# Peptides against a protein of PDB entry 4U39, part 128

Target 1, 302 residues: chain A of PDB entry 4U39
Amino acid sequence: SIKVIGVGGGGNNAVNRMIENEVQGVEYIAVNTDAQALNLSKAEVKMQIGAKLTRGLGAGANPEVGKKAAEESKEQIEEALKGADMVFVTAGMGGGTGTGAAPVIAQIAKDLGALTVGVVTRPFTFEGRKRQLQAAGGISAMKEAVDTLIVIPNDRILEIVDKNTPMLEAFREADNVLRQGVQGISDLIATPGLINLDFADVKTIMSNKGSALMGIGIATGENRAAEAAKKAISSPLLEAAIDGAQGVLMNITGGTNLSLYEVQEAADIVASASDQDVNMIFGSVINENLKDEIVVTVIATG

## One batch from the design tools (peptide; made by RFdiffusion4, then SolubleMPNN)

Design b2_p21_6_s1 (from b2_p21_6, 8 letters changed)
Fold by OpenDDE base, seed 2:
Structure b2_p21_6_s1 (fold): chain B 302 residues (1-302), chain A 21 residues (1-21)
Amino acid sequence: as target 1 above (302 residues)
Amino acid sequence: TSVTVTILETKEGRTVTREVK
């Protein structure tokens, strides 16, 4: 089974966004120290952590409280994650609960033998230096606790959105990028396409790879496959080029008119931008909602 | 080559052009 665990406010917002977009074939778990915030989750499984420590009042933006809350609730987390083949741990780094609890939850998933993937955000620079420093500590702890860690730099979202974009919309876009990171992988396993991957293929690319980069490209029209692929490999979310990656996972998602030729064309473009010795796997997904759009998601590991 | 990148399915369809060297 595939489980997605949203940790703290940002992680739970991302999980809500995944549920709203009908991401299939995954089980959703919402984790928080704030009981009121947890009640707003759309996840089937809701877990309050650190009930004794926090009394449901949240972590007060302190990562050490988030960490201790997850440690207090270790047995409950183990029970919720038991039998998962793959676990996504999603969180906004820089807060109390997400920053502190996500690494503990990830380690629990890994210790249970699940392929553990972190999908996390760095805070925007405007959230202040304290959040950036807390996020750096949380990301470092996540890196040690996961098989693969996808880090989304929120400041790169500001390169894509309007300068006049309200702060609330910038956070919604961060939640959407978290969704795309999870869905781009989970759909390869759970959703039928023109080229299906199994869990073993994904595990080969993602197991013990450490930090990963994610790029996303969307295009329409006659050259949509090539354009989407080029957009994905040049994505502002890529803090570095995909050259030098030891592994590449590619998702080509299109409507019912997606052709095998378009899938191959997109794969060839990503391969040409990668090292010759790269272990590349690619899958395709059919999403009837995309109509004439193609979405290419690239995850570069290693 | 300058590549136009769309990362987010924003309702506004914003495209960022990045030069890949």
Scores: peptide ipSAE 0.000, ipTM 0.268, DockQ to the pose 0.031
Fold by OpenDDE base, seed 5:
Order: sequence, then C-alpha cells, then structure tokens
Structure b2_p21_6_s1 (fold): chain B 302 residues (1-302), chain A 21 residues (1-21)
Amino acid sequence: as target 1 above (302 residues)
Amino acid sequence: TSVTVTILETKEGRTVTREVK
C-alpha cells in the first residue's frame, strides 16, 4: 500500500490538493498539531500529534515543538503507517509542525521498512531568513530520515509565475508542485498505463539515494512528447542538470491518445540528456482528464 | 537550440514561457 502523509499546514494543503485532483491508489493521512487546521483536512485519516504538549494550539512556528509533538505521538504514527510499502511525507519546510515532525514521521516510516520519500518545499525568500534557516535544518534532518528527498525551491516557482501573481496563488502553486511530485511517482505504481513499472523498479531507483531533483514539462500538439520531455529536463525546479544523476525516474502521462511512439520519443530525449551509465526507468500513465496534454515528470536521484 | 519551456500555467491560464539555452 502507498500512504501519503501531509505534515503541518503546507503538507495538509498539498494533501487537500491531491484529493481534489483525485490522485488514486493512495491512502491519505493528515498530521497536525493544530486541531482546528486539522479539521479542515479532506484526508480520511486525521491525526493530531502532541495533544498534551500543544493542547491542539499548534507548534507556534517552532520546529522543536513539532519534533516533540511527533515523538509524543510515535505509537499512533506507527499504527497509522503499519503495512505501508511506500510512504510519501509531504511538508512545507520552515514552519513549526512540518519542519519538526516530518523528519520524525519519515524515520518511523523507514524503520517500519517502507520506501520513504520526502516531498518538501523550501520557503520563499520573502517569508524571511528565520523560515529559511528552520527549513534548512528540517531538510537536513529529512535527508537522514528518507530514502529519497525531493526538495522544491519555492523561489523557482516565482520564475514560472507572473510577477503580479498574488502571494496566495504562489502558495497554491507550491501545493500543486508538491502534488505533482507525489502523483508523478505514485501513478507509476498505482495507475496502469502503457508501460507499467513494478514497485521493485521504483524501489531500485529511490532506495537510499538521498537528495533528488524534480523537473516537470507539459505540452500539447504534434510534438507534445518531445516538447514535454525537453521542458522537464530544463525545468527551473531542477537546481542542477540531470547529467550527473545516478538514477532517473520518468513518468510520461497522457490521455487515451498517448502513443507508444510518443513515450519512446520522450524517453529518448531524457536518456540523451542523462549520463550513459544512468539507471533510467520510465513508466507511462493514462489519465483521461488529460485531453491533448502530455505531462513528463523527471526525478533525478544521486 | 533554445527550447521554450512552459512550466506552469497560472489559474488564469497564463503560460509562462522561459527560453532555456
């Protein structure tokens, strides 16, 4: 089974966005120290952590409170994660609950033997230096607690949105990129396509790889596969080129008109941009909601 | 070959294109 755990406000917003976009084949768990915020979650499983410590009033933007809250609730977290083959831990880093609790939850998942993938955001620079420093500490702790950590730099989202984009929309886009990171992997396992990957294939690429980079490309038209692939490998979310990754996981998602030729064309482009010795695996997913669009997600590990 | 990369469509349907060299 695949479990997605949203941790704190940002993680829970991302989980809500995943549920709203009907991401299939996953169980959703919302975790928070704020009971009022937790009640707004759309997740089937809602877990308040640190009830004794925080009294449901949240972590006060303190990562140490988030950490202690997860430690207080360890047994409940273990029970909720039991039997998962794969666990996604999603959080907005820089806050109290997400930054502090996400590494603890990730470690619990890993100790249970699940393939543990972190999908987290760095705060925007405008959120201030304190949040950036807290996020850096949380990201460091996440790296030790996961098999693979995808870090989304929110400042790169500002390069891909209009300068006049309201702050609230920039946060919603960060939630959407978190969704795309989780869905881009989960769909390869949970959603049958033209080329199916097994869980063992994904595990080979993602186990004990540490930091990963994600690129996303979307295109339409006759050359949509090639364009989407080129977009993915040149994505601003890629802080570095993929020409050094030891492993590449590629998702090629299209509508019912997705051809095997388009899948091959996209895969060849990503392979050509990768090292010759790269272990590249790719899957194809059919999403009927994608009319003429192809979405290519590339995850570079190592 | 410069590839025009459209990475995110805003909720308003605006495509932000970046030329990557």
Scores: peptide ipSAE 0.000, ipTM 0.323, DockQ to the pose 0.027
Fold by OpenDDE base, seed 4:
Structure b2_p21_6_s1 (fold): chain B 302 residues (1-302), chain A 21 residues (1-21)
Amino acid sequence: as target 1 above (302 residues)
Amino acid sequence: TSVTVTILETKEGRTVTREVK
C-alpha cells in the first residue's frame, strides 16, 4: 500500500489538493498539532499529534514543539503507517509542526521498512530569515530520515508564475507542485497506464538516494511530448542540471490519445540530457483529465 | 501491442517487453 502523510499546515494543504485532483491508489493521512486546522482536512485519516503538549493549539511556529508532538504520538503514527510499502511525507518547511514532526514521522516510516519519500517545500524568501533557518534544519533532519528527499524551492515557483500573482495563489501553486511530486511517483505504481512500473523498480531508484530534484513540463499540440520533456529538464524547479544525477525517474502522463511514439520521444529527450551511466526508469500514465495536455515529471536522484 | 519499456539500467540497456493484455 502507498500512504501519503501531510504534516502541518502546508502538508495538509497539499494533501487536500491531492484529494481534489483525485490522485488514486493512495491512502491519505493528515497530521497536525492544530486541531481546528486538522478538522478542515479532506483526508480519511486525521491524526492530532502532541495533544498533551499543545492541547490542540498548534506548535507556535516552533519546530521543537513539532518534534516533541510527533514523539509523544509515536505509537499512533506507527499504527497509521503499519503495512505501508511506500510512505510519502509531505510538508512545508519553516513552520512548527511540519518542520519538527515530518522528520520524526519519516523515521518512523523508514523504521517500519517502508520506502520513505519526503516531498517538502522551502519557504519563500518573503516569509523571512527565521523560516528559512528553521527550514534548513528540518530539511537536514528529513535527509537523514528518508530514502529520497524531494525539495521544492518555493522561490523558483515565483519565477514560473506571473509577477502579479497574489501571495495566496503562490501558496496554492506550491501545494500543486507538492501534489505533482507525489502524484508523479504514485501514479507510476498505482495508476494503470501504458507503462506501469513495479514497486521494486521504483524502490531500486529511490532507496537510500538522499536528495532529489524535480522538474515538470506541460505542453499541448503536435510536438507536445518533446516540448513537455524539454520543459521538464529545463524546469526552474531544478536547482541543478539533470546531468550528474545517478538515477532518473520519469513520468509521462497524457490523455487517452497519448501515443507510444510520444512516450518514446519524451523518454529519449530526458535520456539525452542525462548521464550515459544514469539509471533511468520511466512510466506512462493515462489521465483523462489532461485531454490534449502532456505532463512530464522528472525526478533526479543523487 | 507489446509496450516496450526500455529500462536503461547499466551499460547493457535491458529492454523489458511487457505485454499489456
Scores: peptide ipSAE 0.000, ipTM 0.367, DockQ to the pose 0.096
Fold by OpenDDE base, seed 3:
Structure b2_p21_6_s1 (fold): chain B 302 residues (1-302), chain A 21 residues (1-21)
Amino acid sequence: as target 1 above (302 residues)
Amino acid sequence: TSVTVTILETKEGRTVTREVK
């Protein structure tokens, strides 16, 4: 089974966005120290952590409180994650609960033998230096606790959206990019397509790889596959080029009109931008909600 | 459609089933 665990406010917003977009084949778990915020989760499984420590009042933006809250609730986390083959841990880094609890939860998932993937955001520069420093510490701890860590730099989202985009919409886009990172992997396993991957294929690319970069491209029209692939490999979310990656996982998602030719064209573009010795695995997904759009997601590992 | 909400407050979890009409 695949489990997605949203940790703290940002992680729970991402999980809500996944549920609203009908991401299939995954079990959702919402984790928070704030009981009021947790009640707003759409997840079927809701877990309050650190009830004795915080009394449900949240972590007060302190990562050490988030860490201790997860440690207090270790047995409940183990029970919720039991029997998962794969666990996604999603969080907005820089806060109290997400930054402190996400690495602890990830380590619990890994110790249970699940393929553990972190999908986390760095805070925007406008959230201030204190959040950036807290996020850096949480990302370092997360890297040690996961098989693969996808880090989304929120400042790069501002390069994809209009410059006049309101702050609230920039946060919604960060939640959407977290969704895309989870869905881009989970759909390869859980959702039928033209080319299906098994869990063993994904495990080969993602097991003990450390940091990963994600690129996303969306296009429409006659050359939509090629354009989406080019946008993915040149995505502002890629802090480095995909050249030098040891592994590449590619998802090509389209509507019912997605052709095998378009899948091959997109895969050839990503392969041509990758090293010759790269272990590249690609899958295709059919999403009936996509009409004329193709979405290419590239995850570079190693 | 019954929506089952499982609140893991204890080792046994508390399952609340709500029928949405």
Scores: peptide ipSAE 0.009, ipTM 0.407, DockQ to the pose 0.015

Design b2_p21_6_s2 (from b2_p21_6, 9 letters changed)
Fold by OpenDDE base, seed 1:
Structure b2_p21_6_s2 (fold): chain B 302 residues (1-302), chain A 21 residues (1-21)
Amino acid sequence: as target 1 above (302 residues)
Amino acid sequence: MSRRVTILETKEGRTVTVEER
């Protein structure tokens, strides 16, 4: 089974976005120290952590409170994660609960023998230095606790969106990018496409790989596959080029009109931009909600 | 079978309800 755990406010917003986009084949778990915020989760499983420590009032933007809250609730987290083959831990880094609890939850998942993937955001620079420093500590702790950590730099989202984009929309886009990171992997396993991957393939690419980068490309029209692939490999979300990655996981998602030729064209473009010795795996997914769009997601590991 | 784990932490204690649907 695949489990997605949203940790704290940002992680729970991302999980809500995943549920709203009908990401299939996954179980959703919402974790928070704030009981009121947790009640707004759309997840089937809702877990309040650190009730004795926080009394449901949240972590007060303190990562140490988030950490201790997860430690207090370890047994409950273990029970919620039991029997998972894969666990996604999603959080917005820089806050209290997400930053502190996500590494603890990830370690619990890993200790249970699940393939543990972190999908996290770095805070925007405008959120201030304190959040950036807290996020750096949380990301460091996540790297030790996961098999692969996808880090989304929120400041790079501002390069994709209009300059006049309101702050709230920038956060919604960060939640959407978190969704795309989880869905881009989970769909390869859970959703039949033109080219299917198994869990063993994904496990080979993602096990003990440390930090990963994600690129996304979306295009329409006659050359949509090639354009989407080119956008993915040149994505502002890629803090480094995919050349030099030890592993590449590629998802090519299209509508019912997605052709094998388009899949191959997109795969060839990503392969040509990757190292010759790269372990590249790619899958295709059919999403009926995509009309004329192709979405290419590239995850570079190593 | 969807397992719904509801953890309600009240002042009176932690109730973990596992509902197997």
Scores: peptide ipSAE 0.036, ipTM 0.521, DockQ to the pose 0.015; fails the geometry check
Fold by OpenDDE base, seed 4:
Structure b2_p21_6_s2 (fold): chain B 302 residues (1-302), chain A 21 residues (1-21)
Amino acid sequence: as target 1 above (302 residues)
Amino acid sequence: MSRRVTILETKEGRTVTVEER
């Protein structure tokens, strides 16, 4: 089974976005120290952590409180994650609960023998230096606790969105990018496509790979596959070029009109931009909600 | 049928709420 665990406010917003976009084949768990915020989760499983420590009032933007809250609730987290083959841990780094609890939850998942993938955001620079420093500590702890850690730099989302985009919409886009990171992997396993990957293929590419970057490309029209692939490999979310990656995971998602030719064209573009010695795996997914669009997701590991 | 499980740990103990939809 695949479990997605959203940790703290940002992680739970991402999980809500996944549920709203009908991401299939995954179980959703919402974790928070704030009981009121947790009530707003759409997840099937809701877990309040650190109830004794926090009394449901949240972590007060303190990562040490988030950490201790997850440690207090270790047995409940173990029970919720038990029997998962794969666990996605999603969080916004820089806060109290997400930053502190996500590494503890990830370690619990890894200790249970699940393939553990972190999908986390760095805070925007405008959120201030304190959040950036807390995020750096949380990211370091996540890197030790996961098999693969996808880090999304929120400042790079501002390069993708319109300059007039309200701050609230920029946060929604961060939640959407977290969704795309989880869905881009989970769909390869859980959703039938033109080219299916098994869990063993994904496990081979993602096990003990450390940090990863994600690129996304979306296009329409006659050359949509090639354009989407080119956008993915040149994505502002890629802080480094994919040519330095030791592994590449690629998802090509299209509507019912997605052709094998388009899949091959997209894969060839990404392969040509990658190192010759790269371990590349790719899969294709059919999403009936995509009419004329192709979405290419690239995850570069190493 | 989605089974919504809410686990709340209060001072009074672990409350598990199961909502079947």
Scores: peptide ipSAE 0.007, ipTM 0.426, DockQ to the pose 0.014
Fold by OpenDDE base, seed 5:
Structure b2_p21_6_s2 (fold): chain B 302 residues (1-302), chain A 21 residues (1-21)
Amino acid sequence: as target 1 above (302 residues)
Amino acid sequence: MSRRVTILETKEGRTVTVEER
């Protein structure tokens, strides 16, 4: 089974966005120290952590409280994650609960033998230096606790949105990018396409790879596959060029009109931008909701 | 230089190896 665990406010917002977009083949778990925020989760499983420590009042933006809250609730987290083959741990780094608890939860998942993938955001620069420093510590702890850590730099989201985009919409886009990171991988396993991957294939690319970067490209029209692939490899979310990656996981998602030629064209573009010795795995997914759109998701590891 | 993409079909998925010609 695949489990997605949203940790803290940002992680829970991402999980809500995944549920709203009907991401299939995954079980959702919402974890928070704030009981009121947790009640707003759409996840089937809701877990309050650190009930004794926080009394359900949240972590007060303190990662040490988030950490201790997860440690307090270790047995409950173990039970919730038990039997998972893969665990996605999603969080907004820089906060209290997400930053502190996500590494603990990830370690629990890894110790249970699950393929453990972190999908986390760095805070926007406008959220202040304190959040950036907290996020850096949390990301460091996540790297040790996961097989692969996808880090989404929120500041790069500002390069893909309109300059007039309200702050609230920028956060929603961060939640959407977290969704795309999880879905881009989970769909390769759970959703049939023209080229299917199994869990073993994904495991070979993602096991013990450390940090990863994600690029996304969306396009329509006659050259949509090529355009989507070019956008993915040049995505502002890629803090480094894909040519330095040791492994690439690629998802090519389209509607029912997605052709094998388009899949090949997109794969060839990403391969041409990658190192010669790159271990590239690609899958295709059919999503009837995309109609004329192609979405290319690239995850660069190593 | 035309890069030849070799698609290795595994039973479980496709891996792409780029060989420079």
Scores: peptide ipSAE 0.000, ipTM 0.335, DockQ to the pose 0.092
Fold by OpenDDE base, seed 3:
Structure b2_p21_6_s2 (fold): chain B 302 residues (1-302), chain A 21 residues (1-21)
Amino acid sequence: as target 1 above (302 residues)
Amino acid sequence: MSRRVTILETKEGRTVTVEER
């Protein structure tokens, strides 16, 4: 089974966005120290952590409170994660609950023998230096606790969107990028496509790989597959070139008109941009909600 | 049937709510 655990405000917003986009084949768990915020979750499983410590009033933007809250609720977290083959831990780093609790939850998932993937955001520069410093500490702790950690630099989202984009829309786009990171992997396992991957293939690419980067490309028209692949490998979300990655996971998602030729063309472009010795796997997914669009998601590990 | 499990820990104790939809 695949479980997605959203930790704190940003993680819970991402989980809500996944549920709203009908991401299939996964169980959703919402975790928070704030009981009022947790009540707004759409997840089937809702878990308040650190009830004795926080009294449901949240972590007060303190990562040490988030950490202690997860430690207090360890047995409940173990029970919720039991029997998962794969666990996604999603959070916005820089806050109290997400930054402190996500590494503890990830370690619990890993200790249970699940393939543990972190999908986290770095805060925007405008959120201030305190959040950036807290995020750096949380990311460091996540790297030790996961098999693979996908880090999304929110400031790079601002390079893709209009400079006049309202702050609330920038946060919604960060939640959407978290969704794309989880869905780009989960759909390869849970959703039938033209090329299906098994869990063993994904485990080979993601086990004990440390940090990962994600690129996304979307295109339409006659050359949509090639354009989407080129956009994915040149994505602003890729802080480093795909050249030098030890592993590459590629998802090619299209509508009912997605052809095998388009899948091959996109895969060949990503392969040509990667090292010759790279462990590359790719899958294709049919999403009936996509009309003429192709979405290419690339995850570079190592 | 989607089983919704809510675990609320309060000062008064652990409340587990199971909603079957």
Scores: peptide ipSAE 0.010, ipTM 0.427, DockQ to the pose 0.014

Design b2_p21_6_s3 (from b2_p21_6, 8 letters changed)
Fold by OpenDDE base, seed 5:
Structure b2_p21_6_s3 (fold): chain B 302 residues (1-302), chain A 21 residues (1-21)
Amino acid sequence: as target 1 above (302 residues)
Amino acid sequence: TSVRVTILETKEGRTITRTVT
C-alpha cells in the first residue's frame, strides 16, 4: 500500500489539494499539532500529535515542539503507517509542526521498512530568515530519515507565476507542486498507464538516494511530448542540471490519445540530457482529465 | 558502457527495455 502523510499546515494543505485532484491509489493521513487546523483536513485518517505537550494549540512555529509532539505520538504514528510499502511524507519546511515532526515520521516509516519519500518545500524568502533557517535544519534531518528527499524551492515558483500573483496564490501553487511531486511518483505505481512500473523498479531508483530534484513540463499540440520533456529538464524547480544524476524517474502523463511514440520521444529527450551511465526508469499514465495536454515529471536522484 | 535505460511494462505486462550505448 501507498500512504501519503501530510505533516503540519503546509503538508495538510498539499494533502487536501491531492484529494481535491483525485490522486488515486493512496491512503491519506493528516498529522497536526493544531486540532482546529486538523479538523479542516479532507484526509480519511486524522491524527493529532503531541496532545499532552501542545493541548491542540499547535507548535507555536517551534520545530522542537513539532519534534517532541511526534515523539509523544510515536506509537500512534507507527500504527497508522503499519503495512505501507511506500510512504510519502509531505510538509512545508520552516513551520513548527512540519519542520519538527516530518523527520520523526519519516524515520518511523523507514524503520517500518517502507520506501520513504519526502516531498517538502523550502519557504519563500519573503517568509523571513527565521523560517529559512528552521527549514534548513528540518531538511537536514529529513535527508537522514528518508530514502529520497524531493525539495521544492518555493522561490523558484515565483519564476513560473506572474509577478503580480497574490501571496495566497503563490502558496496554492506551492501546494500544487507538492501534489505534482507525490502524484508524479504514486501514479507510476498505483495508476495503470501505457507503461507501468513495478514497485521494485521505483524502489531501485529511490532507495537510499538522499536528495532529489524535480522538474515539471506541460505542453499541448503536435510536438507536445518533446516540448513537455524539454520544459521538464529545464524547469525552474531544478536547481541543477540533470546530467549529474545517478538515477532519473520520469512520468509521462497524457490523455487517452497519448501514443507510445510520444512516450518514446519524451524519454529520448530526457535520456539525452542525462548522464550516459544514468539509471533512467519511466512510466506512462493515462489521465482522462488531460485532454490534449502532456505532463512530464522528472525526478533526478543522486 | 551500455546504460540500461528504462524498464517499460506495457498494459499487457510486457517489459520493454532500452539499452542506450
Scores: peptide ipSAE 0.021, ipTM 0.459, DockQ to the pose 0.319; fails the geometry check
Fold by OpenDDE base, seed 3:
Structure b2_p21_6_s3 (fold): chain B 302 residues (1-302), chain A 21 residues (1-21)
Amino acid sequence: as target 1 above (302 residues)
Amino acid sequence: TSVRVTILETKEGRTITRTVT
């Protein structure tokens, strides 16, 4: 089974976004120290952590409170994650609960023998230096606790959006990129396509790989596959070129009109941009909601 | 040829696109 655990405010917003987009084949768990915020989750499983420590009032933007809250609730987290083959831990780094609790939850998942994937954001520069420093500490702790850590730099989202984009919309976009990172992997296992991957294929690319980068490209029209692939490998979310990656996981998602030719064309573009010795695995997914769109997701590991 | 990349889909169905050259 695949479980997605959203940790703190940003992680829970991402989980809500996944549920709203009907991401299939995953179980959703919402974790927070704030009981009022947790009640707004759409997840079936809602877990308040650190109830004794915080009394449901949240972590006060302190990562040490988030950490201790997860440690207090360790047995409950273990029970909720039990029997998962794969666990996604999603959080916005820089806050109290997400930054402190996500590494503890990830370690619990890993100790249970699940393939543990972190999908986290770095805060925007406008959130201030304190959040950036807290995020750096949380990311460092996540690297030790996961098999693969996808880090999304929120400032790169600002390079993509209009300069006049409201701050609230920029956060919604960060939540959506977290969704795309989880869905881009989970769909390869859970959703039928033209080329299906199994859990063993994904585990080969993601097990004990450390940091990963994600690129996304979407296109329409006659050259949509090639365009979407070129977009994914040149994505601003890629802080480095994919040519240095030891492993590449590629998802090619399209509507019912997705052809094997388009899948091959997109795969060839990503392979040509990668190192010759790269372990590349690609799958295709059919999403009836995409009509004429192709979405290419590239995850570079190593 | 510059390719217009959709990088983000907003909750409201807004597509955020970047032109990649």
Scores: peptide ipSAE 0.000, ipTM 0.288, DockQ to the pose 0.029; fails the geometry check
Fold by OpenDDE base, seed 1:
Structure b2_p21_6_s3 (fold): chain B 302 residues (1-302), chain A 21 residues (1-21)
Amino acid sequence: as target 1 above (302 residues)
Amino acid sequence: TSVRVTILETKEGRTITRTVT
């Protein structure tokens, strides 16, 4: 089974976005210290952590409170994660609950023997130095607690959106990129396509790899596969080129008109941009909602 | 279920390992 755990405000917003986009084949768990915020979650499983410590009032933007809250609720987290083959831990780093609790939850998942993948955001620079410093500490702790950590640099989202984009829309785009990171992997396992992957394939690419980078490309038209692949490998979300990655996981998602030729064309482009000795695995997914769009997601590990 | 690893050679002679279940 695949479980997606949203931790704190940002993680729960991402989980809500996943549910709204009908990401299939996953169980959603919302975790928060704030009971009021937790009630707004669309997840089937809602877990308040640190009820004694916080009294449901949240972590006060303190990662140490988030950490202690997860530690207080360890047994409940273990029970919620039990029997998962794969666990996604999603959070917005820089806050109290997400930053502090996500590493603890990830470690619990890893200790249970699940393939543990972190999908987290760095805060925007405009959120201030305190959030950046807290995020750096949380990311460091996540790296130790996960098999793979996908870090989304929110500032790079500003390169793909209009300069006049309201701050609220930039946060929504961050939630969408978190969704794309989880869905780009989960669909390869859970959603039948033209080219299916097994869980063992994904585990080979993601197990004990540390930090990962994600690129996303979307295109339409006659050359949509090639264009989407080119956009993915040149994505602003890639803080480095995919050149030098030890492993590449690629998802090619299209509508019902996605052809095997388009999948091959996209895969060839990503392979050509990757190292010769890269372990590249690619899958294809059919999503009827994409109509004429192709979405290429590339996850570079190592 | 025999995992068929299809090695796709790219035009540049790169080997893509594909596991198909």
Scores: peptide ipSAE 0.009, ipTM 0.447, DockQ to the pose 0.070
Fold by OpenDDE base, seed 2:
Structure b2_p21_6_s3 (fold): chain B 302 residues (1-302), chain A 21 residues (1-21)
Amino acid sequence: as target 1 above (302 residues)
Amino acid sequence: TSVRVTILETKEGRTITRTVT
């Protein structure tokens, strides 16, 4: 089974966005120290952590409280994650609960033998230096606790949205990019496409790879596959070029009119931008909602 | 140095390994 665990406010917002977009074949778990915020989760499984420590009042933006809350609730987390083949741990880093609890939850998932993937955001620079420093500590702890860690730099979202985008919409776009990171992988396993991946192939690319970069490209029209692939490999979300990656996971998602030729064209572009010795795997997904759009998601590992 | 593209199971159950050189 595939489980997605949203940790703290940002992680739970991302999980809500995944549920709203009907991401299939995954089980959703919402984790928070704030009981009121947790009640707003759309996840089927809701877990309050650190009930004794926090009394449901949240972590007060302190990562050490988030960490201790997850440690207090270790047995409940183990029970909720038991039998998962793959666990996505999603969080907004820089807060209390997400920053502190996500590494503990990730370690629990890994110790249970699940392929553990972190999908986390760095805070926007405007959220202040304290959040950036807390996020850096949490990301470092996540890196040690996961098989693969996808880090989304929120400041790079400002390069893909309009400059007049309200702050609240920038946060919603961060939640959407978290969704795309999880869905871009989960759909390859859970959603039938033109080219299906098995869990073993995904595990080969993602096991013990450490940090990963994600690029996304969307296009329409006659050259949509090539354009989407070019946008993905040049995505502002990529903090570095993919040419140094040891592994590449690619998702080509399109409507019912997606052709094998378009899938191959997109794959050839990503392969040409990658190292010659890269282990690249790709899958295709059919999403009837995309109509004429193609979405290419690239995850570069190693 | 050939990029090993592992094309996993098509809807037809065929694994196509394409070596992109």
Scores: peptide ipSAE 0.006, ipTM 0.374, DockQ to the pose 0.321; fails the geometry check

